# Designs tried in a protein design run: peptides against a protein of PDB entry 3B8E. Part 52

Target 1, 230 residues: chain A of PDB entry 3B8E
Amino acid sequence: PFLIFIIANIPLPLGTVTILCIDLGTDMVPAISLAYEQAESDIMKRQPRNPKTDKLVNEQLISMAYGQIGMIQALGGFFTYFVILAENGFLPIHLLGLRVNWDDRWINDVEDSYGQQWTYEQRKIVEFTCHTPFFVTIVVVQWADLVICKTRRNSVFQQGMKNKILIFGLFEETALAAFLSYCPGMGVALRMYPLKPTWWFCAFPYSLLIFVYDEVRKLIIRRRPGGWVE

## One batch from the design tools (peptide; made by RFdiffusion4, then SolubleMPNN)

Design b1_p12_8_s3 (from b1_p12_8, 10 letters changed)
Fold by OpenDDE base, seed 4:
Structure b1_p12_8_s3 (fold): chain B 230 residues (1-230), chain A 12 residues (1-12)
Amino acid sequence: as target 1 above (230 residues)
Amino acid sequence: LLELARELAEKA
């Protein structure tokens, strides 16, 4: 998110506070819960990794995590961001290069795509109105991300949802996201303005996409052991 | 995270 903010010079899609809430708030318990995941049913049928040659974190895992899943997550967040700004009169193309004027408190006549002028205060309200739904979008796609991380090869349907700590983590991160989104004073404290409940559903297609993508990937791995996808 | 924390501290 921040890289695109810099490269495209768009209004800040996700605040630093919201990023910290993701990294320290919503993701921590779910990540820890993976340590308690039940071993895959076929794990003992696989050859042990060679500790000298096989890294726990390899280029393929990095490519999957950051290059594929991370990009889909980012796309989900940006989709929500662009939809909200478009609903407020700022079309995606108009946002390119707008940051400089957007963040200037002395410019109170920034025009949207329809010629409506926006004061600095109004712009910051709509920006912070984007931060909360972006954050919630990330939480929703993280549901899928966490679930797909349960297994390396087996389908989630084969593994099942037996990890109670993981299930608790999903509820915890969702409850925390709701708390941060709707608790009075969060707009002042965290610059997270309340969102319409409908925005929770904006990420669902992306969450589903992540899930389907990974299940297809795992299916390919199961059908073609030793493939480039493994 | 530390950089983000610093940025938050500067903006606070």
Scores: peptide ipSAE 0.008, ipTM 0.399, DockQ to the pose 0.023
Fold by OpenDDE base, seed 3:
Structure b1_p12_8_s3 (fold): chain B 230 residues (1-230), chain A 12 residues (1-12)
Amino acid sequence: as target 1 above (230 residues)
Amino acid sequence: LLELARELAEKA
């Protein structure tokens, strides 16, 4: 999110406070829960890892975590961001380079794609209105991310949902997201304005895409062991 | 995954 904000000079899609709420709030319990996940059924059939040659973190895992899943998460968040701004009169092309004027407190006549003038206060309201749905989008995508991280090779349907701590983590992150989105005063404290309940569903296609993508990947790995996808 | 990714990034 922040890289695109810098490169494209668009209005801030996700606030620093909301990023901290994701990294320290919604992701903490889910991440800890993975430490309590049951071993895959085939793990004892594998040769022990050679500590000298086999890294715990390999290029494939980094590519999956940051390159593939992280990119899909970012795309989901940005999709929500662009939809909200488009509904408020700012088309995606118009946002390119707009940040400088958008963040200037002395410019009160920034025009949208339809020639409507926006005061600084109005622009900040719509910006902060984007932060909450972006945050919620990330949480919904993280549901799929957490579930796919239960296993490396086995399907989630083979592994099952037996980890009670992981299930608790999913409820905790969702409850926290709802609290931060709807609790009075969060707009002032966190610059997170309340969102319409319909915005929760905007991320569902992306969450499903991540889940299907990873299940297909795991299926390929099971059918072709030792392939480049592993 | 972000923590796994972070642990991975810290080890990378």
Scores: peptide ipSAE 0.006, ipTM 0.332, DockQ to the pose 0.038; fails the geometry check
Fold by OpenDDE base, seed 1:
Structure b1_p12_8_s3 (fold): chain B 230 residues (1-230), chain A 12 residues (1-12)
Amino acid sequence: as target 1 above (230 residues)
Amino acid sequence: LLELARELAEKA
């Protein structure tokens, strides 16, 4: 998000506070829960990793985590961001280069795509109205990310959802997201304004996409061991 | 975390 903010000079799509809430709040318990995941049914049929040659984190894993899944997550967040701003009169093309004027406290006549003038205060309200849904979008796509991380090769349907700590993590991150989104004072304290419940569903297609993508990837790995997607 | 977030939000 921050890279696109710099490159495209768009209004800030995700605040620093929301990023901290993701990295330190919502993602911690889910990540820890993976330590309690049941071993894959075929894990003992695999050859041991060579500690000298086989890295625990390899280029393929980095590509999958940051290059593929991370990109889909970011796209989900940006989709929510662009939809909210478009509903408020700011079309995506109009946002390009707008940051300088957007963040200027002395400019109170920034026009949207329809010629409506926006005061600094109004612009900040809509910006912060984007931060919370972006955050929630990340949480929703993290559901899929956490679930797909249960296995390396086997389908989640083969593995099942027996890890109670992981299930608890999913509820915890969701409850925390709801708390941060709807608790009175969060707008003032954290610049996290309440979102319409419908915004939770905005991320669902991306969450499903992540899940399906990984299941297809795992299916390919099972059918073609040693492929480039492994 | 919330306190830290608050402090950062105030500085931003």
Scores: peptide ipSAE 0.009, ipTM 0.421, DockQ to the pose 0.028
Fold by OpenDDE base, seed 2:
Structure b1_p12_8_s3 (fold): chain B 230 residues (1-230), chain A 12 residues (1-12)
Amino acid sequence: as target 1 above (230 residues)
Amino acid sequence: LLELARELAEKA
């Protein structure tokens, strides 16, 4: 998010405080919960890794987790961001290069895509209105990410949802997201303005995409062991 | 995280 903010010079899509809430709040318990995940049912049927050649963390895993899935997550967040700004009169093309004028407190007549003038205060309200839905979008796509991370090879349907700590983590991150989004004073304290409940659903297609993508990947691995998809 | 901490410190 911050890289695109710099490169495209768009209004800030996700605040620093919201990023901290993701990294330290919503991600911690779910990540710890994966340590308590049950071993895959076929783990003892697999050949042991070669400690000299096979790393615990390989380039393929990093590419999948941070590259492919990370890109889908980012797309989900930006989709929500662009929808909110478009509903407020700022089309995506108009946002390019707008940051300089957007962040200037002395400019009170920034025009939207329809010629409506926006004061500095009005612009900041819209900006902060984007932060909370972007945050929630990340949490919603993280549900899928956490669930797919339960296994490397077996389907989630084969593994099941038996990890009570993981289930607790999903509820905890969701409850925290709801608290940060709707608790009175969060707009002042964290610059996280409350969102309409409908914004929670904006991420669902992306969560489904992540889930389907990984299940297909795992299916290919099971059908063609030793393929490039592992 | 360090940049974020720095930005937060500058804004505090």
Scores: peptide ipSAE 0.006, ipTM 0.375, DockQ to the pose 0.022

Design b1_p12_8_s4 (from b1_p12_8, 10 letters changed)
Fold by OpenDDE base, seed 4:
Structure b1_p12_8_s4 (fold): chain B 230 residues (1-230), chain A 12 residues (1-12)
Amino acid sequence: as target 1 above (230 residues)
Amino acid sequence: LLELARELAEEA
C-alpha cells in the first residue's frame, strides 16, 4: 500500500496506525496459531527435506506469499479504497498525482472528478474514512490467507479446521477489527472513522479468490508432484 | 515499528 502511495502519489490508502494494528494487533495471534496447526495427514509419507539444500523459506515460498497472495491482498485493499473515493467523487484516474495537493493544509479547494471543491478537513475525513475499510478489507482477506496457510499440499477440506487456537485467532482479529472500526473515539485516536457494515463484504470476493487460487494450486501439486507450483 | 510508533505518537 505505501509503495503505491509513493509511486502513484495518491492519497494515503492505509495509515501507519492501521498498518501497526494489522501487524501487531490482528496478525499476531493468527500467525502464532499456525505453530499449533496439526501436521498434514500425508506428511510422514513424504520424503524429508534435505536440511542442506531445502530451505524452510525458499524463493518459491516468497514468490507465493509476497508475489501472489500479497498482491491479491493489496488489490483487495485498493479496490475498497478506490470504491470509497469514487463514491465520494474521486475517480481512480483523478487520484494519480493528487497527494501533494491533498496533503497540503493550505489548499482548501481541491477539486474532485466532478468539480466539487474539498477543504483540507473534508479531504482528511474521506481519507480516514478509507483507512478503516482498507484495514477491514485486509482482515477479511487475511481470513483466507490464514486458512490457506494451514496446509502446504493438502486441501483445507482434507485438513479440516481442528486448530482451536487458529479459530480463536480468526475471532480475535475480527473482534479487534470491529472494535477499532466502531469504538467511539477511534477516529480521533487512530484516525479510523466508522464504516458502514456493508464494507465488510467488499473484500469477500478477494478472500474467495485467494482461497480458490490456493486450493487450485494445491490440487495441481497433488495431481502433479514435483511441479513448478510446488 | 518503534520509529513508526514514535511518528504516530508525535502525530497524535
Scores: peptide ipSAE 0.007, ipTM 0.420, DockQ to the pose 0.024
Fold by OpenDDE base, seed 2:
Structure b1_p12_8_s4 (fold): chain B 230 residues (1-230), chain A 12 residues (1-12)
Amino acid sequence: as target 1 above (230 residues)
Amino acid sequence: LLELARELAEEA
């Protein structure tokens, strides 16, 4: 998010405080919960890894987790961001290069895509209105990410949802997201303005996409062991 | 994280 903010010179899509809330708040318990995930049912049927050639963390896993899935997550967040700004009169193309004028407190007549003038205060309200839905979008997408991370090969349907700690983690991150989104004073304290409940659903297509993508990947791995998809 | 900490410190 911050890289695109710099490169495209768009209004800030996600605040620093919200990023901290993701990294330290919503991600910690779910990540710890994965340590308590049950072994895959077929793990003992697999040949042992070669310690000299097979790394525990390989480039393929990193590329999948942080590259491909990360890109889908980012797209989900930015989709929500662009929808909110478009509903407020700022079309995506108009946002390019707008940051300089957007952040200037002395400019009180920034025009939207329809010629409406926006004061500095009005612009900041819209900006902070984007932060919370972007944050929530990430949390919703993280549900799918956490669930798919339960296994490397077996389908989630084969593995099941037996990890009570993981389930607790999903509830915890969701409860935290709801707290940060709706608790009085969060707009002042964290610059996270409350969002309409409908914004929670904006991420669902992306969560589904991640889930389907990974299940298809795992299916291919099961059908073609030793393929490039592992 | 360090940049983020710095930004937070500047905003505080």
Scores: peptide ipSAE 0.006, ipTM 0.404, DockQ to the pose 0.022
Fold by OpenDDE base, seed 3:
Structure b1_p12_8_s4 (fold): chain B 230 residues (1-230), chain A 12 residues (1-12)
Amino acid sequence: as target 1 above (230 residues)
Amino acid sequence: LLELARELAEEA
């Protein structure tokens, strides 16, 4: 999110405080819960890892976790961001390079794509209105990410949802997201303005996409062991 | 390097 903010010079899509709420708030319990996940049913049928040649974290794991899933998460968040700004009169192309004028407190006549002038205060309201739905989008996508991380090769349907700590983590992150989104004073404290309940559903297609993508990937791995997809 | 670049691009 922050790289696109820097490279494209767009208005800040996700505030620093909201990023901290994701990294330290919503992701902490889910991440810890994975340590309590049951071993895959086939793990004992595999040869022991060679500690000299086999890394715990390999290039394939990094590529999946950060390169593929993180990219889809970012795309989901930015989709929500662009939709909100477009609904408020700022088309995606118009946002390119707009940050400098957007963040200038002395410019009170920034024009949107339709020629409407926006004061600094109005612009900041719209920006902070984007932060909450972006945050919620990430949480909804993280549901899928957490579920797919339960296994490396087996389908989630084969592994099942027996990890009570993981289930608790899903509820905790959702409850925290709801609290941060709707609790009075969060707009002042965290620059997170309340969102319409409909924005929770905007991320569902992306969450489903991640889940389907990973299940297909795992299916390919099971059918073609030792392939480049592992 | 491409994976690292993607990781950095996703975190930022």
Scores: peptide ipSAE 0.000, ipTM 0.304, DockQ to the pose 0.022; fails the geometry check
Fold by OpenDDE base, seed 1:
Structure b1_p12_8_s4 (fold): chain B 230 residues (1-230), chain A 12 residues (1-12)
Amino acid sequence: as target 1 above (230 residues)
Amino acid sequence: LLELARELAEEA
């Protein structure tokens, strides 16, 4: 998000506070829960990793986590961001280069795509209205991320959802997201304004996409061991 | 975390 903010000079799509809430709040318990995941049914049929040649984190895993899944997550967040701003009169093309004027406290006549003038206060309200849904979008796509991380090769349907701590993590991150989104004072304290419940569903297609993508990837790995997607 | 977030929000 921050890279696109710099490159495209768009209004800030995700605040620093929300990023911290993701990295330190919502993701911690889910990540720890993976330590309690049941071993894959075929794990003992695999050859041992060579500690000298086979890295735990290789280029393929980095590409998968940050290059592929991370990109889909970012796209989900940006989709929510662009939809909210478009509903408020700011079309995506109009946002390009707008940051300088957007963040200027002395400019109170920034026009939207329809010629409506926006005061600084109004602009900040809509910006902060984007931060919370972006955050929630990330949480929703992280549901899929956490679930797909249960296995390296087997389908989640083969592995099952027996890890109660992981299930608890999913509820915890969701509850925290709801708390931060709807608790009174969060707008003032954290610049996280309440969102309409419908915004939770905005991320669902992306969460499903991540899940399907990974299941297809794993299917390919099972059918073609040693492929580039492994 | 919320306190830290608040501080960062105030500085931003």
Scores: peptide ipSAE 0.009, ipTM 0.440, DockQ to the pose 0.028

## One batch from the design tools (peptide; made by RFdiffusion4, then SolubleMPNN)

Design b2_p13_1_s1 (from b2_p13_1, 12 letters changed)
Fold by OpenDDE base, seed 2:
Structure b2_p13_1_s1 (fold): chain B 230 residues (1-230), chain A 13 residues (1-13)
Amino acid sequence: as target 1 above (230 residues)
Amino acid sequence: SLKELLEQLRKLA
């Protein structure tokens, strides 16, 4: 998100505080929960692997999977960001290069896509309105990510939701998201304005996309062991 | 390849 902010010179979609909440708050417990995930049902039935080659392959696969999932997560966040800004009159194309004028407190006549002028204060309200939904979008997408990461080859339907620690992590992450979104004073303290409940659903298509993507990936791996997808 | 593109995008993200 921050790289796109720099490259495209768009208004900041995700604040530093929200980034810290993701990295330190929402990701920590889920990451620990994944370490305690139950072994895949077929792992112990496999022949001994070559430690050198199989480690490298696994690291490449994990890196690729997390990279792809991370991109989908970012896309989900940006989708939410662009929807919010579009609802406030700023179409995605208009946001390109707008950052310089957006962040200038002395410019109070920044025009939106429809010619409406926005004061600095109004622009910052809209910007901070994006922070919470972006964060929540990441959390909702992470639900799917955590569920799919519990297994390497088996479908979620085959492995099931047996890890109580993972379930706890999902609840903790959700509770944190709700706290940051709705607790009084978060707008002042964290620049995270209260979220309309409807924005929680904005991430659901991306969560579904991740889920479908991973299930298809796992299906391919099961049908073609040792293939390029692995 | 899509893989290479995704890897490059990952490095840029």
Scores: peptide ipSAE 0.000, ipTM 0.278, DockQ to the pose 0.019; fails the geometry check
Fold by OpenDDE base, seed 4:
Structure b2_p13_1_s1 (fold): chain B 230 residues (1-230), chain A 13 residues (1-13)
Amino acid sequence: as target 1 above (230 residues)
Amino acid sequence: SLKELLEQLRKLA
């Protein structure tokens, strides 16, 4: 998200504190759970791995899997971000290069896609309105990703949500999302304004698309073992 | 507490 913020010069989709909450609060426990799940699966269900060959392959597979999941999550968050900004008059194309003017406190006449002028304060309200839904979208996409992991034949995900730590991680990230979204002080403290309940569902179409994509991928793998899609 | 952690994170933001 931050890289896209810099490269595309768009208004900040996710605050620094929110990023830290994702990286340390919501991503860490699932990541640990996947690491433990892999270890348990390998120890209990597989022959002893060759440390020289299998470790390198596993690290690469884990890195690719986490990298891909992270990119999918980011795309889900950006989807919600663009929807919210579009609902407030800022179409995605109009956001490109807007950051400099958006963040300038002295510019109080930034125009949206429809010619409406926005003061600095109004723009920051809209920006901070995006932070909470972006975060919640990441959590909802994480739910989908974890559900998808249950059905993956990949060695990393073989046990799926049978791991108690993974289940705990789901509850923790959901509780954190609810706390950050609805605690009265969070708007002032973290620049995360209260979330309308409808925004929890904004990620669902995206989660469904990812689910369908993964099911199609799995179907292709099942029909053509050893394909490039594996 | 989670609240204290969030307040500390706020100071870092």
Scores: peptide ipSAE 0.000, ipTM 0.336, DockQ to the pose 0.048
Fold by OpenDDE base, seed 3:
Structure b2_p13_1_s1 (fold): chain B 230 residues (1-230), chain A 13 residues (1-13)
Amino acid sequence: as target 1 above (230 residues)
Amino acid sequence: SLKELLEQLRKLA
């Protein structure tokens, strides 16, 4: 998010403190929980890896986890960001290059896409209003990401949700997201203004997309072992 | 390439 902020010169979509909350708060427990996941039913049918040539985390896993899924997460967050700003009069095209004027406290007449002038204070309220929904969107998308990471080739329906630590991780990250979004004082402390409950649902299509995409991918792998998708 | 874009976005995550 921060790189797009710099490259596109858009208003800051996600605060630094919020990013830290994602990295340290919402991601750690779920990631640790995967260490306790049960082995896939067919794992013992696979040849052991060669310790000299094969890494535990190969380029394919890295490319898939961070590349494809990370892209969908980022797109989900930015979608939420653009929707909020559009609802407040700033269309996505108008946001390009706006950062310089947006962040200038001496400019109190920044126009939106409809010619409405916005003071610095008003702009910052809208900016900080975006931080919480962006964060929550990431958390909601992470639900799907964590669930799909349970298995490499088996469906989640085949593997099941037996990992209690993973379930706890999902609960913990959700509870943390709710705490940061609704606890009094978080708006001042973290620049995360309270989230309307409806914004939690904005990420659901992306979570569903990730889930469906991965289930289809796994289905293809099961039907065509050794394919390019594997 | 889509792959490079994905890698860049990965670095952003």
Scores: peptide ipSAE 0.000, ipTM 0.277, DockQ to the pose 0.022; fails the geometry check
Fold by OpenDDE base, seed 5:
Structure b2_p13_1_s1 (fold): chain B 230 residues (1-230), chain A 13 residues (1-13)
Amino acid sequence: as target 1 above (230 residues)
Amino acid sequence: SLKELLEQLRKLA
C-alpha cells in the first residue's frame, strides 16, 4: 500500500498505526495457531524430496504463491478504499496526484470530481473513514489466507477445521478488528473512524478469490505431483 | 523504518 501511495501520490489509503495493528495485533494469534495444525493425512504416501534440487525450487515457488496472495490482499484493500472515496465524490482518476493538496492544512477548497469543495478537516475525516474499512478488508481476506495455510497439498475440505486454536484465532482477530473500529476514542487515538457494517462485506469477493485460487492450485498439485505449481 | 514508525506514533500520542 505504501508504494502505491508514493508512486501515485494519492491520499494515504492505510495509516501506519493500522498496519501496526495488523502486524502486532490481528496476525499474532493466527500465526501461533498454525503450529498446532495436524499433519496432512497423506504425508506418509508422499515420496521423499531430493534435498539438493527439490527444496530450493519448492521454496521459490511457495514464496511466489504467497507473494501473489499478498497482492490480492492489497488489491482488495485498495478496492474498498476507492469505492468509499468514490461514494464521497472522489473518483479514482481524480485522486492521482492529489496528495500534496490533500495533506496541506492551509488549502480548504480542494475540489472533488463534481466540483464540491472540501476543507482540510472534512478531507481528513473521509481519509480516516477509509483507513478502518481498509483494515477490516485485510482482516476478512486474512481469514481465507489463514484457512488455506492449514494445508500444503490437501484441500481444506479434506483436512477439516479441527484446530480449535485456529478457530479461536479467527474470532480473536475479528473481535480486535471490531474493537478498533467501534470503540469510542479510536478516531482520536488511532485515526480509525467507525465504519458502516456493510463495509465488512466488501472484502468477501476477494476472500473467496484467494480460497478458490489456492484450492485450484492444490488440485493441480494433487493431479500433477512434482510440477511447476508445487 | 521501524524507528520512523515509532516516531510517528510518538507524535500521535
Scores: peptide ipSAE 0.006, ipTM 0.386, DockQ to the pose 0.025

